# Peptides against a protein of PDB entry 6J54: the designs that were tried, part 243

Target 1, 223 residues: chain A of PDB entry 6J54
Amino acid sequence: NENLFASFIAPTMMGLPIVTLIIMFPSLLFPTPKRLINNRTISIQQWLIQLTSKQMMAIHNQKGQTWSLMLMSLIMFIGSTNILGLLPHSFTPTTQLSMNLGMAIPLWSATVFTGFRYKTKTSLAHFLPQGTPALLIPMLVIIETISLFIQPVALAVRLTANITAGHLLIHLIGGATLALLNINTMTAFITFTILILLTILEFAVALIQAYVFTLLVSLYLHD
Target 2, 42 residues: chain B of PDB entry 6J54
Amino acid sequence: QFQFTGIKKYFNSYTLTGRMNCVLATYGGIALLVLYFKLRSK

## One batch from the design tools (peptide; made by RFdiffusion4, then SolubleMPNN)

Design b2_p30_3_s3 (from b2_p30_3, 24 letters changed)
Fold by OpenDDE base, seed 2:
Structure b2_p30_3_s3 (fold): chain B 223 residues (1-223), chain C 42 residues (1-42), chain A 30 residues (1-30)
Amino acid sequence: as target 1 above (223 residues)
Amino acid sequence: as target 2 above (42 residues)
Amino acid sequence: LEEEIRQLEQELLAVELLLQLIKELEELLS
């Protein structure tokens, strides 16, 4: 039991937290362009960043596009960390709820405060959906207020739960495969196939969760 | 746009201003209730 | 709001199913 969750413990070396290095490592994979025509890998990265930027900013006006740099950095960070976390015996910082809360709460607060600052009327009106019967107005306002405060928690838990569950499944099926190698080779082959399929799925989930996290932050800003 | 008269002009769920006023009124009512219970406990 | 509630319910159900699957796998490995 403890062995299953041991992979999620923050790694340390000689008493020093190497988690900081792990978190900073993805930044090295995305160097800044230095040439008009960079290497193929860098060019592909720039193209992907531009494509995702266009998709994310399509829902925002000029005022919302001011947050493009922050949102793009967020999606690149979460996406890169999630993908790197799928490497064998790798530690994924986004599996830590504390980290996700550390990202979600400030960004959520920034979006909410920005909304109240520049769109006070609209932001206050969002606590009451349009067309609500008069009898349900007080209760609905309270519910919507509570819903607003649950947003950062839901944002963090969603990301953490999806990534953590994926990693845990990979470890469990991987362990089962190793255990079955000494029992039944045929069954072990089946479980290994499932493991491969699961890893492919987790690659997609890693990217999707990064996108959803950034999209929701952007959506809250749009409100 | 819907035309509202009287109190419904300022407190409605269809206009932006009306929705805002309803939210403010709700918060004000809650604040007054909390204040009432605090004063009652004294 | 209804769509958001539906999405949250689906996510919660998915998490519960994953947790159950994890528990079953742990029992098999034990």
Scores: peptide ipSAE 0.168, ipTM 0.727, DockQ to the pose 0.016
Fold by OpenDDE base, seed 5:
Structure b2_p30_3_s3 (fold): chain B 223 residues (1-223), chain C 42 residues (1-42), chain A 30 residues (1-30)
Amino acid sequence: as target 1 above (223 residues)
Amino acid sequence: as target 2 above (42 residues)
Amino acid sequence: LEEEIRQLEQELLAVELLLQLIKELEELLS
């Protein structure tokens, strides 16, 4: 069991944490444009960022578009780290619940506080759905309040659980494939095929989870 | 379109202001209950 | 509210199923 979770331990070198370097590495993959017409790779990246930005900000007014930079940076960071983490025996910082909580809680708090600051009446009204019978108002307000506090936890756990589960499955099936190589080569080939299909799926999941995480933060801001 | 009189004018689930007031009243009630239990235990 | 609760329950169930699957695989490999 210890060997299975060894890949999830924070890597260190000579007593210094390498996690900082790992977290900063994805930023090098997205250089800032210096020319009007950049290299093909940079142009594709900028095009993708613009598309995602347009889609993300479609639900926001001009006031909400102030968060576009933060949301785009967040999705790019999470997406890149998740994809890089799918490399064999690589460490993904997003598998750490502490890191995801450290990202989700401040963002959630910022969205909630921004809502209360600029849209106080609407924000308070969200605790009570429209058309609620008078007798059920206190109970429903309590439930909605609890739901609000669960949002950051759910946001962090969703991302962490999805990525962690994917990594565990890849490692487990990979280990099973290696173990079956000397026992039954045919069965090992089948498990290896499943592993390939699973890795492709996890690439998609990595991008989707990054998008969902950013989208939910955006939706909390919109409300 | 929604015309309310009396207490329902300020506390209703249909208007934005009414909903806000209901939420505030609920929080106030809960706060008072918590305060009551804290003072009772001491 | 009901829809949100339902979604949360579905997500929790999905996580539980994944955890069970992982445990089963660990038992087979250990």
Scores: peptide ipSAE 0.211, ipTM 0.736, DockQ to the pose 0.017
Fold by OpenDDE base, seed 4:
Structure b2_p30_3_s3 (fold): chain B 223 residues (1-223), chain C 42 residues (1-42), chain A 30 residues (1-30)
Amino acid sequence: as target 1 above (223 residues)
Amino acid sequence: as target 2 above (42 residues)
Amino acid sequence: LEEEIRQLEQELLAVELLLQLIKELEELLS
């Protein structure tokens, strides 16, 4: 148990937290464009950002599109950190629940507060679904308020659970392959093949979870 | 479109204003209940 | 809301199944 989670311990060097450097590292992979026609890598990145922004902001009005920069930065950060975490012997900061909560709670609170500021009537009305019988109004309001507070927790736990589970499986199967190399090379090759397939799946999961996280934040803003 | 008169005009689950008032009334009621129990315990 | 709750329950069940699978793999490796 301790050996499995040892890879998820926050790395420190001489008592100094290297986690801050690891978190800041993905920002170096996305340089600011300086030319009218940028390099191929930057152009692809901008193209992906534009596509994702168009898909996510299609639900929002002009006021909601103000959050496009923040949401795109969020998806780029989460996506890049998740992908970098799939590298061998890499530490993913998004596996830490504290980090995801640290991102989810402020964003959720911002979306809720902005909703109350600009659309107070509609935001208050969301606590009651339309067409609710009069007798069920108080109970349903309570349930809806509880549901509202569960949103940031669900948002953070979903991301952490999916990424952490994927990393655990990669480490376990990787360890099994190394252990089976001395016992049976044929079975080790099979497990290694499974490991490769799993890593490909985790790449997809990493991107999907980043997208879902930002999409849900955007959806909460729309509500 | 529903036609509501009297108290149902202000407290309904179909109109936006009605839903808002219902939510405010429920929160107010819960707050009063909590206050009542706190004052009763002391 | 009910659909969201059901989705959350399904995700929780999926996480539990993954954890069980991890435990089984640990038992096989131990």
Scores: peptide ipSAE 0.166, ipTM 0.728, DockQ to the pose 0.016; fails the geometry check
Fold by OpenDDE base, seed 3:
Structure b2_p30_3_s3 (fold): chain B 223 residues (1-223), chain C 42 residues (1-42), chain A 30 residues (1-30)
Amino acid sequence: as target 1 above (223 residues)
Amino acid sequence: as target 2 above (42 residues)
Amino acid sequence: LEEEIRQLEQELLAVELLLQLIKELEELLS
């Protein structure tokens, strides 16, 4: 364990990217239901999707609800990949900034473009907050424009940083626990307990980050 | 609710149209400045 | 606006500090 960052290296075999297969694997965990009443696992999945869909689409009108399928697929993808990344010695694609940027930039551009197409006046008005003093208008418009372009970057970095930090912490405490097994068993037990608690926390963080990512995309669409 | 007259009618920070015009005017001004510097450099 | 940019900068600094801590812990455990 000389290189803690070795777990974040993209896996390849003979120069062929295995990352593609890893990204596609979560899709197998969500089979398409064919029955009216499915097994408990699929039923729970459908129930969760319906709940999240109702919550996210509650702030959107009829036109915004057309994005429900895309947003739900996004949250399912990010959530599943984050959870799978918490498995021992697993590779999380969402820890790669390139992947998150690859998702954030197109989705952000789509939301901004959709706003300009259907609500041109409102979208242009968002560059200037309501009630701004006249003397501050030019500067504020510039700042708001910069803020708009920072949105996709902030979205990607937030997700990447949170998931990566959690993974690194689990690996560090896990490594410390293994090292302490031969030194002090009692201390090793304490560190192991901390590792378990941290793992539970990271499961929650994985789901929350998936939700926040999708929610922010939805929020940008609402504008 | 908001009744403005003159230039404030078209360039205000309260109405949707006014805000849009302010943004367009700002971008137009920046574009003109950039064009001026490019033409001056030649 | 500017506060959001400052928050992003603070997050970046926090990540850098975390990475430094990780490197130090790695050296101690190695």
Scores: peptide ipSAE 0.145, ipTM 0.725, DockQ to the pose 0.018

Design b2_p30_3_s4 (from b2_p30_3, 23 letters changed)
Fold by OpenDDE base, seed 3:
Structure b2_p30_3_s4 (fold): chain B 223 residues (1-223), chain C 42 residues (1-42), chain A 30 residues (1-30)
Amino acid sequence: as target 1 above (223 residues)
Amino acid sequence: as target 2 above (42 residues)
Amino acid sequence: DEEELRKLLEEREAVEFLLRLIQELNELLS
């Protein structure tokens, strides 16, 4: 079982943790455009960023659109790290709950405090849904308050759980495939096919989780 | 549109201001209860 | 070889169990 979770241990080189390098590596994949007509890869990246930015910021007003840079950087960071984490024997930083909490809690706090600062009435009103019977008001306010505090936890755990589960499955099926190569080639082929399908699925999950994480942060800002 | 009179004007679940006041009142009540129990425990 | 296969199967079952728990947690937190 220790070997199963070995891929989630922080990697070290020469006794020094290289997690920082792994976290910073995705930034190298997105160079800043320097020309009016850039390379195809950069153009596609910018196009994707523009599309996602338009979708994300369509919800917000001008003041909320100030967060566009942060939100887009967040989605690019999480998405790139998740995709890179799907490589064989790679370490995915987003599988670490501490990292995701470290991202989720400050962002959640920032959105909540921003809401209280600029939209105090609306933010406070969100603790009580419209049309609540008078008898249920105190209880519902408490529940909604608890729900608010669960948001960063849910945000972090969702990302961590999905990426971790996918990574574990890929490693397990991959290991099973390698083990079955010497036992039954036909069964190994089946498991390999499943591995390929699972890898495709995890690519989608990686992108979806990055999008959902950023979207929820943006949605909390909108509230 | 709902027309509220009296205390319902300030504490209602339909208007934005009313909802805000209800939330504040709830937090205030909880704070007072917590304070009461803390003072009682002393 | 058989023992290794058994270990892999047990690990798979464990991971599947964890995946189910994660899915339940995701459903709860979503």
Scores: peptide ipSAE 0.104, ipTM 0.637, DockQ to the pose 0.022
Fold by OpenDDE base, seed 2:
Formats: structure tokens, C-alpha cells, sequence
Structure b2_p30_3_s4 (fold): chain B 223 residues (1-223), chain C 42 residues (1-42), chain A 30 residues (1-30)
């Protein structure tokens, strides 16, 4: 019996895991420009990077813009891996919770420590919202502290869950479509249409999740 | 804009300094409670 | 064919359950 989660198993070639190569592969899709007027593909990529950079860095002050390189590299990495994962029979590294946690925890820690280092007063004050009644102050501080520690987990799980769910649906509906071709062609056609719509949706979700992941990291830095 | 006097000047939920002090006070209180129970268990 | 259809339905139910779980997690974590 085919396991629904077989597509999420780390692929191996010749007994060696090729996951590392898959993770590094998206980097090859973004070559550094070497000419004043590059190819259309490179020009479009640079344009998109510029737009995304402007949109994301608009939230930060001049000091916060120092993180632009890291944030942009993160969004490009996650976005490219998610999009490539939608290819047939492809492996998406971001479907692995371990990978997302590995990205979320250090970034979250960096933002929190940076906040405490340079804006200690504001960071400490963030544990208590303004206008809180006096009786609720101790409880709310505790809740906010717990919320802070849940942030990296929520960030990783959100990305993993959304991408994984999408992949599972695509594989399931795709398999159902193939099975229905021999049973009822009309129903198979309807199912195939749903598959196409779902695939389009997953392309959007892939980009959105990459953006949200980076944006939340940026937001934590701003706080 | 709010004029706080006395203890409310240092411990309030409206000013940045007040919020910071409240957070520190809460953590300090928790730490003292933990310390108390730890010493009591001996 | 009927057995294959049954397997597909079972897989569908499993995925639907996972989707519900993911939705609940998203609501809880969002």
C-alpha cells in the first residue's frame, strides 16, 4: 500500500541523502547579476527582489534595515523551495518541521536578543500591554511571556502545516483523479478541474507563507 | 499625559517605564516565591 | 475497482481528518 506520507520521506540516492542538494538547489536559480542589462529572467528576479525589499523594509527604521539581507535571503529561500516543491514528485524541504524549527528558533532568538540588547526598556515593556488593569498585570505578564516562547513554534508549525496540507491534498486528489479515469470519466474530469484550482491556490499559499514567515520575523524584530 | 503620584508613578500600565517596572516586579516576585518554596523544602 | 475505491475513500477521510487538525492548530497558533 502506498503511504500518503511517502512523498515526505527524505529522498536518497545511492544510499546517500540528497536532501542537502535539494536544499541548496534553489540558490542556483538566483544568479548574481554580472551585466548592466541582464537577461529577462534575471531582470525580473531583481525587480521582484527590489519590490519585496521595499515592502518589507518599510516597516523598519534605519537600524532595522540592517537585517534586510538576512530577511530577503530568508524569503527567497522559503519561497523558492515552496514553489519548487509543487513540481510533480518533488520534495519540499519546508514540509519538514525540523527544518522550519531550525530556521525559526535562531531567527526568533536573534530578534529577541537584539531587542533586549538595544531596546531593553521597550522590550521589557512589551510584556505588558498599555492600559492593563492593575489586578491583571501579573497574570498578563505571565501570559505574554508564554506567548513569546510560543512564537517560534507557531511560526514553524504554521509554515509546515500549510505547505504539508497542500501537498497532501494535491497528491490525494491527483491519485483520485487517476483512479476515477477508469471508473467515470466525467467525474474524473471534475476532480481534475478541482486539482488544477487547488494547484493554483497552492502556488499562492507557497508565496504567502514565505512572506508571512519573514514578515513575522521582521515584526518581532521591530517590537 | 497621565500624572501619576506615589507608587503609581513607578508602577503603572500606561507609561513605558511603569510597564517595565511592573514586569520586573512580577518576575522578581515569582523568583522570590520560587526561592521561598525551595528554601522551605529544605 | 471497488476495493480501490474503498481505499481512496479511506485515504480521503484520513486527509480530511488531518486538514481539520491542521485548521484547529492554525486557529490555536494564529
Amino acid sequence: as target 1 above (223 residues)
Amino acid sequence: as target 2 above (42 residues)
Amino acid sequence: DEEELRKLLEEREAVEFLLRLIQELNELLS
Scores: peptide ipSAE 0.114, ipTM 0.639, DockQ to the pose 0.022
Fold by OpenDDE base, seed 4:
Structure b2_p30_3_s4 (fold): chain B 223 residues (1-223), chain C 42 residues (1-42), chain A 30 residues (1-30)
Amino acid sequence: as target 1 above (223 residues)
Amino acid sequence: as target 2 above (42 residues)
Amino acid sequence: DEEELRKLLEEREAVEFLLRLIQELNELLS
C-alpha cells in the first residue's frame, strides 16, 4: 500500500520542495491576450472562459458578478492542475487534501461572510427552512448550522477523493499491465485497453470536478 | 398568505423576518444554555 | 505439447495475478 501512495508524496529536488513550482506551472499555459484577435489557442481559451462565465454567473446579481474573475481563475487553476496531473509521472497538487482545504475554506468563509454582510436577513433565514413546524425549529436550526460547516469539508473532500481515486486506479491498472507483460501479453493488452478508457474517463472527471467545485462555490455565494 | 398575530407574528417559519427571529432566538437559547453550564462548572 | 503446456501455465499465472489484483482492489475499496 505504501508503494501505491508513493506517487502522491510531495516531490522535492535537492531538499527543496518543487510543489510551489508545480502549482504555478499551469499559469504559464494561459497567457494574457495582447491583441484584439489573438492566437487560436488563446481565442479558444477565452471563449471557454466566457462560456463558463456566462453559465455560472447567470444566477448572480451585479455584485455577485464581481466574483467572476476569481471563480474563473479558480476553475482554470483546478482544471489545469487536474489535467496536468494525468500526465505520466506527474504530481497533482489537487490530490492533496491540504491544498483543497486551503482553497475551499477561505472561499467558503468569504461567501458566507459576504452573505451575512449584505444579505443578513436572508442568510439568517437560511438556517430555518420555510414552513417548518414550531416544535422542530430548534433542532432544525442546529442541523442547518452543522450542514453549513460541512460544506467546505465536503467541497474539498469531493475534489480530492475523485482525483485521488482516479489516480490510484490509473496506477493500479498501469502496474497490472506492466506485470502482465511478462505473464500474458493478451491479458496485458486487455488491461491496457481498460487503462486507456480509464484515462479518458479521468480527463472528463478532472474537468467536471473543477467545474462542480467552482459551481458550488458560486452557489454558496448566491445564497 | 399567512396572517400571524401576537408572538407568532415575530416568531414564525413562514416569513423571512420570522425565520430570522427564530434563528436568533435559538442561538440565544443555546448561548444561554452554554453559559449556564459554564457557570455551573464553576 | 510443451508449447500448449506453457500457454496453459501462462494463462494460469495471468488468472492468478488478476485474482490477486481484484483482492487488492476489494481491500482498498473496503
Scores: peptide ipSAE 0.017, ipTM 0.560, DockQ to the pose 0.010
Fold by OpenDDE base, seed 5:
Structure b2_p30_3_s4 (fold): chain B 223 residues (1-223), chain C 42 residues (1-42), chain A 30 residues (1-30)
Amino acid sequence: as target 1 above (223 residues)
Amino acid sequence: as target 2 above (42 residues)
Amino acid sequence: DEEELRKLLEEREAVEFLLRLIQELNELLS
């Protein structure tokens, strides 16, 4: 079990945590454009950012579009870190629940606080859905209040669980493939094929989880 | 466009103001219950 | 080799159980 979870231990060099450097590394993959017509890679990145920004901010008004920079930076950060975490023997910061909670709780609190500040009546009304019978009003308000506090926890756990589970599965199947090379080469080849298919799936999951995380944050801002 | 009279005018589940008042009333009731139990424990 | 394979299979079973649990929790929290 120590070897299995060793990849999830925070790496340290000379007693100093390298986690800060790993977190800042994905930012180097997205340089700021300096020219009117940039390289193909930068142009594709700008196109993807513009596409996702247009899709995500279509729900919000002009006041809500002020969050576009933060939401786009968040999706790029989570997406890039998740993809880099799929590299063999790499450390993914998003697998750490402490990081996801430290990221989800402030964002959730900011969205909820912004809602109460500018749309107080609407925000308070969201604790009671429209058309509720009078007898169920007190209980339903309590349930909706509990649901609100579960939102940041669910947001963090969902991201952490999906990335961690996928990462563990890749390591297990990879280890099984290496072990079967000395036993049966044909079975090892089948296991290796499954590993390739799984890695492709995890690339998709990494992007989807980054998108869902930012989408839910934006949805909480809209509500 | 709902016409409510009496208490239903202020506490309803259809209007925005009615739902807000219901939420505030529920929180007020819970706060009073908690306060009652705290004062009873002292 | 057989002992190593047994350990790997046991770890796989544990991860599969964890995955099912995570899926159930995700459905509950979603």
Scores: peptide ipSAE 0.156, ipTM 0.643, DockQ to the pose 0.022

Design b2_p30_4_s1 (from b2_p30_4, 24 letters changed)
Fold by OpenDDE base, seed 2:
Structure b2_p30_4_s1 (fold): chain B 223 residues (1-223), chain C 42 residues (1-42), chain A 30 residues (1-30)
Amino acid sequence: as target 1 above (223 residues)
Amino acid sequence: as target 2 above (42 residues)
Amino acid sequence: ELSLLLQYLAEELAELARLVEEALLVLLAL
């Protein structure tokens, strides 16, 4: 068990946290365009950003689209960190619940306060679903209030759990594969195949989790 | 097409204003209950 | 509070890892 969680320990070098460098590293992969016609890599990146921005901001009005920069930076950051975390012997900052909470809570609070500030009536009305029977109103309002406060926790835990679980599975199955190589080569081959498939799945999960996290933040803003 | 009269006009689960009022009433009621028990205990 | 939550998460993940490990050991024993 000690070896299993070793990959999730924040790395340090000479007492200095390398985590800061790891967190900043993805930003180097997304340089700002400097010319009208950029190289192929930057062009593809900008194209993807534009597509995702259009899709993400489609549900927002002009005022909501002001958040586009922040939301797009968020999805790019989480997505890039998650993908980089799947590299061998890499550390994924998003496996740390503290980091995810640090992102989720401020963003959630900002969306909630923005809602109450500019759409007070609508925001208050969201505590009561439309068409609720009169007798259920008090209880349902309480439940919805609790649900609101669970949102930031759910955002953080969802991201952390999915990424962490994926890393653990890869580690465990990888270790099993190595152990089986000298015992039963046929079984090892099967296990190795599963490992490959799982790794591919984790790449998808990494991107999906980034998207879901950002999407939910945007949806809370839309409310 | 919801036409409410009387108290239902202000407290309903179908209109925006009605829903808001219901929420406020619920919070107000809870606050009053908490206050009541607090004062009763003193 | 955060530390408690992290501990809880760590415990849950440890249990999951243990279960998977046990399953793998059984597989190795075959």
Scores: peptide ipSAE 0.019, ipTM 0.655, DockQ to the pose 0.019
Fold by OpenDDE base, seed 3:
Order: C-alpha cells, then sequence, then structure tokens
Structure b2_p30_4_s1 (fold): chain B 223 residues (1-223), chain C 42 residues (1-42), chain A 30 residues (1-30)
C-alpha cells in the first residue's frame, strides 16, 4: 500500500524533472493537417475539434469567439494528457494540483479582466443577483465576491480530484484483483471485470473533465 | 418594467446601473469601515 | 489508507506552496 501513491510523484531522471517533456508530448499527437483529404485519424480529430468548437462557441458573441483557439487548445491538452495518463506506468500531469491551478488561475483572471475591460457595467453588476431584496444586498455582494475568487480554485480542484480519484480507484481495484488471484479465482475474475468497466469509465471521465474544465472557463468568459 | 424614482432609481437590484451602484456602494462602505478601524488603531 | 491520502494531499499542497513561493520570488526579482 505504500506504493499506492507512487504513480503521482513527479517523475525525475537523474535528479532532473521530466515533467516538461511529458507536458509537451501530447502536442505531438495532433499534427496539423497538410492534405486536403487527410488520414482517417486526422479527419476524426478535426471533426471532433470542429464539433466541440461549434458547441463551445455557440454561447459567445463574435468578440468572444476570438478565444476559440485558446479554449480548443486547452481542451485538447487536458483531454490528451488525461487519456495518456490512463496508460500503465504513466504520469498524468493533471493529477498535480499545481498544474491545474497554473492553468486555472491565469485563464480565470484573463476572463475576469476581459469582462471588466469590455463589459464593466455588467461585470460589476454580476456581484449582485437581480431581484435581491435591499436588506440582503451588502451580504450577498460579499458572498458573490468570495464566490468569484473561489472559482479558479474550484476549477483546479475539480479536475485534480476527479482524475486522481479515478487513478487511485484503478490502482486499488487492480491491486485487489492481483491479491485475489492467489486466494479465489472466481472473485478475482469478478474484480477484474469491474476493473475493465472502471477503466472504460475513466476514459470517459478523462474526456468529460477536459470538456467541463474548458466549458467553465468559457462560461466565465461569457458572463 | 419597473419605474424607479428618487434614490431607488440609482440604487436598485433590478436595473444594471442600479446593481452596479449597489456593488460600488458596498465596496465603498467596506473600504470606509476598514479605514476607520485602521485609523482608530493608530 | 486515509492517513496516507491525507499525507499525499499535504505533500501536494506543500509542493504547490513551494511553487507559488518560487514564482513570487521570480516576480520580485524582475
Amino acid sequence: as target 1 above (223 residues)
Amino acid sequence: as target 2 above (42 residues)
Amino acid sequence: ELSLLLQYLAEELAELARLVEEALLVLLAL
């Protein structure tokens, strides 16, 4: 059990961190198309990008659609890193809270500052929900202000917690399966089946969390 | 459509401008309170 | 197991704090 969290330790080689290389690796999996008609894999990737782009940018005006490249790159990065992290003996950078905060805080601040710059009145008014009784205005403004500052933290923690929990669950069930192989083969088979189903679920979770992360950033931009 | 008159025209929770002014007033009040306690401590 | 999880979280938070500190130091140096 002492090695349960070993997979979450930042990898080093000869004392030097390899995290930079791991972070850059997903970019190699998405080459830019060079042909009019590309390979099936690239075509599927482009189709997915277009689909997600249409869905995410549908809520934005023309000015907000300028963020499409950034948001799409973000979802591709997080999604690819999460999927790659499900490979055996792989390190997932998104399991590190520092990584996710490093993404969440700048993006959140950018959206907030952009809002204040172009929609100052609306942004300031957002601290007070419409229709609030006059007596509750001061307290509600304070709460909404606090809520604003919690947004980047919640964004980062959500991603970190979901991915980390999934990884831990796979490791735990996997370890249990191995332990049960020598005790009861039938029970081990059941746990193995659960492990397979869980792995499939975690693939879905990996993509969903990437989407949710990017969607929330997009939503903050829209507000 | 709510037609507000007087102070409610500028400070209301229904109009965009009113909400903005309420927020600014709240922050201003907090700032004044902080300043008061800071000056009192000295 | 819960204690180990808490230790892991504590270590992660400590690393985060260290990174923030380093970032602040860089900002102060600029």
Scores: peptide ipSAE 0.038, ipTM 0.672, DockQ to the pose 0.038
Fold by OpenDDE base, seed 5:
Structure b2_p30_4_s1 (fold): chain B 223 residues (1-223), chain C 42 residues (1-42), chain A 30 residues (1-30)
Amino acid sequence: as target 1 above (223 residues)
Amino acid sequence: as target 2 above (42 residues)
Amino acid sequence: ELSLLLQYLAEELAELARLVEEALLVLLAL
């Protein structure tokens, strides 16, 4: 039973944490274009980056588009790490809540402080929805303030929970499939089919969660 | 267009300035309450 | 299995709390 969560333990070799190397590894998969006509892989990567950039920055004005580089680097980092984490016996850094909080809190604080600095009146007014009855104003301001502080936590937990749940489910069904191979081959085959479908789903979830994480950061910047 | 007069001009939930003032008033009230309890505990 | 998941989550939260505590201690020592 303890072996179920062993894959989520930070790997170490010779007492040195190799987590840093794992975190840096995705950066090697996205080389900087050096030629006017690149190979097919780099061309596809640049095309995807351009499409996602256009989609995410469509809601922002020129001032908001200054964050494009940071947001695109974030989505590429989270997306690549999540996909690489689906490899057999791999460690996904984004399953660690500490890492996701480490990303969420600074980005959230940066968006909040940017809002207060450049749009002070709008940011302060955001704590009170329009059309609120006078008697409910103090309560709603408090609730909205609490909601603001929950945002970075929700952002980190959402990513962690989705990726962790996916990995856990793959391990559970994979283990069940192996156990059923010697008991009932037909049932094992059905379970294996479910495992394949689940792995495909997790690839999609990995990309979606990266997108949602970055999108929410972008939305907080817009608000 | 909402035309507010008196106190509602400065404290309303419809205008941007009114909403801002309501938020500031709420935070000010909470700060005063916290200050009161801190002074009372001494 | 659900209990183990909850235990794992509790352990992760405990580790996070420990890291925050250590960071706060370093800040207080500064």
Scores: peptide ipSAE 0.053, ipTM 0.666, DockQ to the pose 0.038
Fold by OpenDDE base, seed 4:
Structure b2_p30_4_s1 (fold): chain B 223 residues (1-223), chain C 42 residues (1-42), chain A 30 residues (1-30)
Amino acid sequence: as target 1 above (223 residues)
Amino acid sequence: as target 2 above (42 residues)
Amino acid sequence: ELSLLLQYLAEELAELARLVEEALLVLLAL
């Protein structure tokens, strides 16, 4: 079990944490365009960013569209880190709950404060759903208040749990495959096939979780 | 559109202003309760 | 809208999982 979780320990080199370098590495994969017609890689990246930006910001007003850069950078960061984390022997920063909380809490706080600043009446009204019976108002307001504070936690835990679970499964099945190579080659082949399919699934999950995380932040901003 | 009279005009769960007032009243009530228990504990 | 999107994503993930399951079943049937 300790060996299983060792893959999630923050890596260090000569006693110095290299997590900072790992977190910064994905930014190198997205260079800024300098030409009217860039290479295929940059063009595809920009196309994807524009596509996702249009999709996510469609629900926002002009004031909300100011957050486009922030949200797009967020989805690119999370997505790239998640995908890179699926490489063999790679460390995924998003498997760390502290990392995800570090992103979720400030973003959530910013959306909440923005709501209170510009739409105070609407923000306060969100603590009480429409049509609530008068006798249930106090209880429901309390519940809704608690629900609000759970949002950043749920956001972080969702991302962490999904990515971590996928990594654990890949590690376990991979280890089982190696162990079975010396016991039963046929069974090892089956488990290896499962490993491949699982890896493909985890690539999809990595992108989905990045999208969901960013989308939820966007929706909190919209509310 | 809902037409409310009396206290329901200011405290209702259908209008935006009414909902806001209900929330504020709830928080005020909770604050008073907390204050009451704090004073009672002494 | 968020609920619908989450449902859509869940359905897509479920479909992927189903495809994996079907692939495994075919493999086991061979």
Scores: peptide ipSAE 0.020, ipTM 0.641, DockQ to the pose 0.015

